# Ledger of designs, part 165: peptides against a protein of PDB entry 4JHK

Target 1, 212 residues: chain A of PDB entry 4JHK
Amino acid sequence: EDYKIQSFDLETQKLLKTALKDPGSVDLEKVSSVIVDQSLKDQVFSREAGRICYTIVQAEAKQTNGSVFRRNLLNRLQQEFKAREETRKRSTQEWVCLVSFICNIFDYLKVNNMPMVALVHPVYDCLFRLAQSDALKNEEEVDCLVLQLHRIGDQLEKMNVQLMDELFNLLRDGFLLQEDLSSMGRLLLLEILEFRAGGWKLSDTAQKYYYS

## One batch from the design tools (peptide; made by RFdiffusion4, then SolubleMPNN)

Design b2_p27_4_s2 (from b2_p27_4, 14 letters changed)
Fold by OpenDDE base, seed 2:
Structure b2_p27_4_s2 (fold): chain B 212 residues (1-212), chain A 27 residues (1-27)
Amino acid sequence: as target 1 above (212 residues)
Amino acid sequence: SRAEELRRRLREESERDFAEFMAKEEE
């Protein structure tokens, strides 16, 4: 498998590659720290980070039946989650990266091929935060919200349909009632409303309309 | 409000779920 880790220096790339192949031979705490740090800065990397993390978790489980990497990863994730409001106040970009990272970990990091139940509420909490009026007026936050729902909305709904209904009630209200939405924000909200209504799928025509 | 209560519960449940998971990982 190829992994997109070109943004790291060569030494770190080697570290990551070794972790993927022989996790017992590297400092997995350091590996987790590097991945989290980069994911909090680069939303594009967050997607790849999820895949990388899953691979390392599987490799360690197979090699030593251990879970050191996962433990360190989730410990750091918990810390960042606890500070999410402060992160949002400091930097919208870092906040949306955090949300993206948590969502991608949920997406890729399976336990016994099942979603991590422990991440369901944290993910919803983040999405509900993005659905608040003060966040909906920010295009960057709306973009993040819509992107995550495109990626994992169907999975999240399977975990808790009631929360998803509540979330989309907020999004509908924002779309209809909030006056200070940007044109793009309003468009994105409409699109995601239609996306879920269509069974978490978008027609080719709709795709062209919203994203071309 | 209903919405505020929901958010409060989500925050509390999120923190609890993280804590419980981490506790299990340490066993």
Scores: peptide ipSAE 0.576, ipTM 0.938, DockQ to the pose 0.787
Fold by OpenDDE base, seed 3:
Structure b2_p27_4_s2 (fold): chain B 212 residues (1-212), chain A 27 residues (1-27)
Amino acid sequence: as target 1 above (212 residues)
Amino acid sequence: SRAEELRRRLREESERDFAEFMAKEEE
């Protein structure tokens, strides 16, 4: 498989490639740190990072039946999650990257083909934070919210439909009642409301309307 | 409000779930 790691220097690229093939031969704490750091700076990479993390986890399990990488990864995620409000205050960009990364880990890092239950509440917590009025007025946060719901909304709903209902109540209220939404933000909220109402599916016509 | 209370509980549950998971990983 080809992984998009060209943004790293050559030494780090070598480290990552080695981790993917022979995880027991590298410092997996360092590998996890590098991946998380880059994911907090690049939301596009955070998607790739989920895939990379899954591959490393599987490779280590197969090679040594170990879980050193996963443990270090989740430890770092916990630290970043705890500091999420400070991160949001410091940088909206880093905040949405954090949310994206957590959602991507939820999406890719399966255990026995099942989502990690421990990440369900943290993911919902992030999405509920994005659904607050102070966040809905920021297009960057709305973009992040809608993107994650498109990617993992159906999976999250299966884990807890009540929380999803509550989340979408907030989104509906934001769409209908909040006055300081941008035109694009309002459009995106409408789209995601229709997306869920349609069983987490969107017609080609509707997709073109909202995203062309 | 109801929504604010829900968020409060969700934050607490999220932090607790993370902590509990990590504790189990260290055992």
Scores: peptide ipSAE 0.572, ipTM 0.937, DockQ to the pose 0.714
Fold by OpenDDE base, seed 5:
Structure b2_p27_4_s2 (fold): chain B 212 residues (1-212), chain A 27 residues (1-27)
Amino acid sequence: as target 1 above (212 residues)
Amino acid sequence: SRAEELRRRLREESERDFAEFMAKEEE
């Protein structure tokens, strides 16, 4: 398959390509570090990173029955998660990239075709943070929140319906009660509320209304 | 508040879940 890694220098591209095909021949800690670093800078890549990580995990499991890459990846995720508030204060962009990356890892990095239970609470924690009043007033954070819920909301709900209900209570309150939402932010919140209410899907009419 | 308590619990559970996972990976 083709992976979108053209944003890296040639040496790093070679490293990643090798990791994808022959993970046992490279420093998987370095590979994980490179992927995480880039994911924190580029939200578009953070999506691709999930797919890349999945492939490397599968390749290593098949090749050596090992999980070195996964361990290093999740170790780094843990570190970044712990520092998430500091990251948010420093850079909203890096913060939303972090959230996006964690969500994408949850989405793609399955174990025996099952989601990683260990990531459920961290993902919800991030989404709840995005649902706070100080975050809802920032369109960039609202964009991130809504995007992730479109992508993995149905999966997350299956893992914990109660948390999803609580999350959407906050979103509904934000939509109805918060005064400093942008017009687009308010529109996005309404859309995602309807999205879930509709079984995590939108009708063609609704899609056109919100995005056309 | 209820919301604040929920968030507190989520943070604690998240940290614990990460730690537990990593501990298992090191076994």
Scores: peptide ipSAE 0.571, ipTM 0.937, DockQ to the pose 0.781
Fold by OpenDDE base, seed 4:
Structure b2_p27_4_s2 (fold): chain B 212 residues (1-212), chain A 27 residues (1-27)
Amino acid sequence: as target 1 above (212 residues)
Amino acid sequence: SRAEELRRRLREESERDFAEFMAKEEE
């Protein structure tokens, strides 16, 4: 399987490739660190990072029955989460990368074939932050919010439907009442409202309407 | 407000859930 790690230097690429195949032979703390660092810079990589992390976790579990990588990964994630408001203030781009990364970890990193329950509230917290009025006026944040809900909304709802209802109440209110939304932002909110209402899926006709 | 209270609770629960997870990982 091929992983998109071309954004790293050759030495780091070698490190990651080794981690994917023989995690016991590398410094897994360092591996987790470089993955998180890059995920905070590149939202595209943030998506791939989830898959990479899952593979490393599974490889380590099979090889040594260990969880060093997962532990270090989640520790770093916790640190970044704690600083999320500072990150948002400093850089919207880094903030949406952080949210994307957390959501992708939730999406891909399964434990015993189950979502990590510990990430449910953090994910919702991030999404609720994106659903605030000050964030909804920023198209980059709306893009992130809608993208994550498209990717993991159905899974997240299964974990806590009450929180999802509350989240979408905010999105509905934003769509209907907030005056400083961009045209695209408003369209995206409408689309995601319809997406959930349709059971987290859209017809081909609706898909074309919103995205073409 | 209800919304503010919900967000406050989410933040607290998030922090707690992370902490609990990390504690379990260290066992």
Scores: peptide ipSAE 0.575, ipTM 0.938, DockQ to the pose 0.801

Design b2_p27_4_s3 (from b2_p27_4, 14 letters changed)
Fold by OpenDDE base, seed 1:
Structure b2_p27_4_s3 (fold): chain B 212 residues (1-212), chain A 27 residues (1-27)
Amino acid sequence: as target 1 above (212 residues)
Amino acid sequence: SRADELAEYLRKQSEIDFEEFMKKEEE
């Protein structure tokens, strides 16, 4: 299986490829660090990173029944999460990359095809932060929020429907009451409200209305 | 506000969840 790792230098690509097939032969802490660092810079890669991480986790489990990579990955994720407000203040781009990465790990890094329970509250925390008034006025943050909800909203709701209801109360209030939303931001909020109302599904007609 | 309460809840619970996960991984 091929992964989108062309953004790395050849040595790092080799490291990642080896980790995917023979994780016991590489420094998995270094591998996790490289993946997280790149995911914080490239939101597109963060999606691929989820798949890469899952593959490495599975490979290590099969090879040694170990979980060194997962531990290092989640340790780094915890550190970045703790610093999320500082990250947001420093760079909106890095902040949305962080959110995207956490959501993608939630999406892909499953155990027995089940989401990691430990990530449920952190994911909601990030999404709730994006749903605050100061974030909703930023189109980049709204884009991120809506994108994640499209990707993992249904899964996340299954983990805690009460929190999802609360989140969407904020989104509804933002849509209806917040005055400094961009036109596109308001449109995106309306779309995601309807998306959930439709069972996390949008008809082709509605899709064209909002995005075409 | 309720939003503030939820934010605080999520922050606190997130920290707990991470810590519990790490403890389990160390065992």
Scores: peptide ipSAE 0.627, ipTM 0.948, DockQ to the pose 0.806
Fold by OpenDDE base, seed 5:
Structure b2_p27_4_s3 (fold): chain B 212 residues (1-212), chain A 27 residues (1-27)
Amino acid sequence: as target 1 above (212 residues)
Amino acid sequence: SRADELAEYLRKQSEIDFEEFMKKEEE
């Protein structure tokens, strides 16, 4: 399988490739750190990182029945999550990368074909933060929010429909009441409201209208 | 506000969830 790791230097690429095939032969803490660091800088990679992490987790489980990588990964996620407000203040870009990464881990890193329950509240926390008034006025944050809800909203709702209802109450309020939304931001909020109302699916007509 | 209450709830619960997960992984 091919993984999008061209952004790394050759040595790091070799490390990652080895981790994907033979995780027991590499420092999995270092691997996790490299993946998280890059995910915080590159939102495109943060999406790919979920798939990479899943593969490494599966490979380690099969090879040694171990979970060293997962443990290190979640440890780093915990650290970054704790510092999320500081990260947001420092760099909106890094903040949305962090949210994207956490959501992608939730999306891809399944255990026995089920989502990691431990990530449900952290994911909702991030999405709720993006749904606050100070975040909704920033298109970059709105883009991130809507993108994640498109990707994992249905899965999250299955985990906790009450939290999803509360989240969308905030989004409706933002759409209806917030004065400093950009035109695109308002459009995206409307789209995601309709997306959920339609069972987390968009008609071809609606999709074309919002994204053409 | 309700939003503030939920935010606080999620923050606290998230911290607990991470901590509990890590503790279990160390066992």
Scores: peptide ipSAE 0.629, ipTM 0.949, DockQ to the pose 0.783
Fold by OpenDDE base, seed 2:
Structure b2_p27_4_s3 (fold): chain B 212 residues (1-212), chain A 27 residues (1-27)
Amino acid sequence: as target 1 above (212 residues)
Amino acid sequence: SRADELAEYLRKQSEIDFEEFMKKEEE
């Protein structure tokens, strides 16, 4: 299986590849740190990071029945999550990368083929933060919110439909009542409202309308 | 507001969930 790790230097690429195949032969704390660091500055990589992390977790479990990588990964994730408001104040880009990373870990890092229950509330916390009025006025945050809901909304709803209802109440209110939304922001909110209403699916025609 | 209450709930519960997970991983 191929992984998109060309953004790293050759030494780090080798480290990651080795971790994927023989996790016991590398420093898994370092591996986790490298992945998190890159995910916090590259939203595109965060998607691949989820897949990479899952593979490493499975490889370590199979090889040694260990969970060193997952433990280090989630420890770092917890630290970044705790500092999320400071991150948001410092850089919107870093903030949306953090949200993207957490959501992608939720998406890919399954335990016994199930989402990690421990990440449900943190994910909702991030999405609720993006749904606040001060965030909805920022198109970059709206982009992130809508993207994550497209990726994991259906899974997240299965974990807690009540919170999803509350989240979408905020989004509907933002769409209808908030005055300082961008035109694109309004369009994206409308799209995601329709997306959920349609069972977390959109037609090809609708997709082209909102994203072309 | 309802939104504020939920935000606070999520913050607190998130902290609990992380801590419980980490504790379990260390056992």
Scores: peptide ipSAE 0.562, ipTM 0.936, DockQ to the pose 0.822
Fold by OpenDDE base, seed 3:
Structure b2_p27_4_s3 (fold): chain B 212 residues (1-212), chain A 27 residues (1-27)
Amino acid sequence: as target 1 above (212 residues)
Amino acid sequence: SRADELAEYLRKQSEIDFEEFMKKEEE
């Protein structure tokens, strides 16, 4: 498999490539730190990061039956999650990168082919935060919210349908009642409401309307 | 409000879930 790691310098690329194939030969704490750091800066990379992390986890499990990488990764994730409000205050861009990363880890980092239960509430926490009035008025946060729900909404609902219902109650209220939404933000909320209503699928008609 | 209650619940439960998971990983 080819992984999109061109944003790193050559030495770091070699480190990552080695980790993917022979995780026991590298410092997995350093590898996890590098991946998290870049994911917090580049929202596009965070998607690839999930796939990379899964591969490293599987490689280490097969090689040594170890979980050093996963432990370091989740430790760092916990630290960033704990500081999420401070991150949001400092930079909306960093905040949406954090949310994207957490969601992508949830999406890709399976344990025994199952989502990590420990990430369910943190993911919902982030999405609920994005669904608050002060966040819905920021188009960048709305973009992030809608993007994640498109990617993992169906999986997340399977983990807890009650929380998903509550989340979408907030989104519906935001769409109908909040006055300071951007035009695009309002359209995105409507689209995601329709997306879930359609079984987490977008009809051809809706696709043309929102993405033409 | 209901929204506030849920937000608080999620914050608290998220912290618990992380802590419990990391505790298990460290054992």
Scores: peptide ipSAE 0.630, ipTM 0.949, DockQ to the pose 0.762

Design b2_p27_4_s4 (from b2_p27_4, 14 letters changed)
Fold by OpenDDE base, seed 2:
Structure b2_p27_4_s4 (fold): chain B 212 residues (1-212), chain A 27 residues (1-27)
Amino acid sequence: as target 1 above (212 residues)
Amino acid sequence: SSADALAEELKKQSVEDFEKFMEEEEE
């Protein structure tokens, strides 16, 4: 399986490739840090990062029955999550990358074919933050929110429908009541409201856009 | 507000869930 790691230098690429094949031979803490750091800068990579992380987790489990990588990954993720408000204040781009990364980890890093329960509340927390009035007026944050809900909304709802209902109450209120939404923001909110109402099903074209 | 309370609780639960997971991974 090919992974999109061309954005890294050759040494880092080698490190990642080795981690994918022989995780016991590399510093998995360093690997996790590299992946997280890049995911916080590149939203496109965040999607690939989920797949990479899953593969490394599986490889380590198979090789040593260990979970060092996953532990380091989630430890770093926890740290970034705790600092999320500061990150948002510092850089909207980094903030949406963080949200994207957490959501992609939730999407790909499954254990025994089940989502990691530990990530459910963190994901919802991030999405709720994006659904606040101060975030809804920011088109970049709205775009992130809608993108994540397209990708993992159905899975999240299965984990906690009550939280999803509360989230969409905020989105509905934003759509209906918030005056300083951009035209695009308003359209995006409407689209996601309709998307859930339609059972979280995408057209082939939309699927390609959101999952490519 | 109810929404604010929910947000605070969600944050708390998020932290707790991370901590719980990390503790389990150390065992």
Scores: peptide ipSAE 0.429, ipTM 0.897, DockQ to the pose 0.847
Fold by OpenDDE base, seed 5:
Structure b2_p27_4_s4 (fold): chain B 212 residues (1-212), chain A 27 residues (1-27)
Amino acid sequence: as target 1 above (212 residues)
Amino acid sequence: SSADALAEELKKQSVEDFEKFMEEEEE
């Protein structure tokens, strides 16, 4: 299987390719760091990163029954999560990349075909942060929020419907009551409200838009 | 606010969940 890693230099590409096939032969801490670093810069890659991480985890499990990569990955995620407010203050772009990455890891990095329970609260926390008034007025953050909910909202709801209800209460309030939303932001909030109300079902056109 | 309280609780739980996970992985 081919992975989109052309954004890396050749040496790093080689490292990643090796990690995907023979994780025991590389420094998995370094690999995890490289993936996280790039994911914090490139939201598009963040999606691919989920797939890459899943593959490496599976490869390591198969090869050594180990979980070194996953441990390193989650350790780094923990560090970034703890610093998320500072990241947001420094760079909205990095912040939304972080959220996207955590959500993508939640989406792809499943254990026994189940989401990692450890990521449920972190994901919700990030989404709740995006649902605050100061974030909702920022279209970039709204884009991120809505995108993630389209991708993993149904899964998250299955993990904790109460939190999802609370989250959508915030989104509804934002849509109805917040005056400084952009026109696009307001449209996106409406769309996601309707999306959940419709049972998290996408039209074919919407499917292509969010998952292309 | 209620929303703020919830956010704080989620943050706390998130940190705890990460820590718990890491501890379990180290065993």
Scores: peptide ipSAE 0.446, ipTM 0.901, DockQ to the pose 0.800
Fold by OpenDDE base, seed 4:
Structure b2_p27_4_s4 (fold): chain B 212 residues (1-212), chain A 27 residues (1-27)
Amino acid sequence: as target 1 above (212 residues)
Amino acid sequence: SSADALAEELKKQSVEDFEKFMEEEEE
């Protein structure tokens, strides 16, 4: 498989490629750190990072039945999650990258074809933060929120429908009551409300937009 | 507010879930 890692220097690319094939031969803590660091800078890479992480986890499991990489990855995620409010204050871009990364890990890093239960509340927490009034007025945050809900909303709902209901109550209130939404933000909220109401089924147009 | 309370609870549960997972991985 081809992985989009051209944004890294050649040495790091080699490190990642080796990790993908022979994880036991590299420092998996370093690998996890590199992936997280880049994911915090590049939202496009964040989705690729999910695939990369999944592959490394699978490779390590097959090679040694180990989980060193996953442990280091989630440890770093925990650290970034705990600092999420500070990250948001410092950089909206880094914040939405963090949310995107956590959501992509949830989406791709399956264990026995099941979502990681440990990530359910963290993901919801991030989405709830994006659904607050101070975040809904920022189009970049709304874009992130809606994108993640399109990608993993159905999975999240299966894990906890009550939290999803509460989240969408906030989104509905934002759509109806918040005065300082951008026109695009309002349209995005409406679209995601309709998307869930329709059973999380994408139109052809929406499919292209969110998964291209 | 109820929304604020829920947010705080989610934060708490999130931290606990991370910690629980890490503990399980160390076993």
Scores: peptide ipSAE 0.451, ipTM 0.903, DockQ to the pose 0.821
Fold by OpenDDE base, seed 3:
Structure b2_p27_4_s4 (fold): chain B 212 residues (1-212), chain A 27 residues (1-27)
Amino acid sequence: as target 1 above (212 residues)
Amino acid sequence: SSADALAEELKKQSVEDFEKFMEEEEE
């Protein structure tokens, strides 16, 4: 499989390629740090990062039966999660990249072929933060929220339907009651409300848009 | 608000879940 790592310098690309094939020969703490740092800056990479992380985890498990990379990754993720409000205040872009990254890790990184239960609450917490009135007025945050729900909403609902109901109550209230939404934001909220109501099923065109 | 209370609870649970997972990884 091809991985989108062209945004890194050549030395870092080499490091990542080696980690994907021979994780035991590289500093996996450094690898995890590089992936997280880039994911906070580039939303396109943030999406790809989940797949890369999964591959490294599988390669390490196969090669050494180890989990050093996963431990370092999740430790860094926990740190970034704890600082998420500070990140949001500093940079909306970094904040939405962080949310995207956490959601992609949830989507791709499985433990014993199962979703990581430990990430359910963190993901919902991020989505609930995006669903607050102060975030809904920001189109960039609405874009992020709707994108994640399109990608992992069905999986999240299977993990906790009660939280999903509560989240969509906020989205409904935002759509109906909040007056400072952008035109696009309002359209996106309506679309995601209808998307869930339709059983999280995308048209062929919509599927290409959200998963390409 | 009720929404604020839920957000606070989710934050607490999130931190606890991360910690629990990390502890399990070390065992």
Scores: peptide ipSAE 0.433, ipTM 0.898, DockQ to the pose 0.815

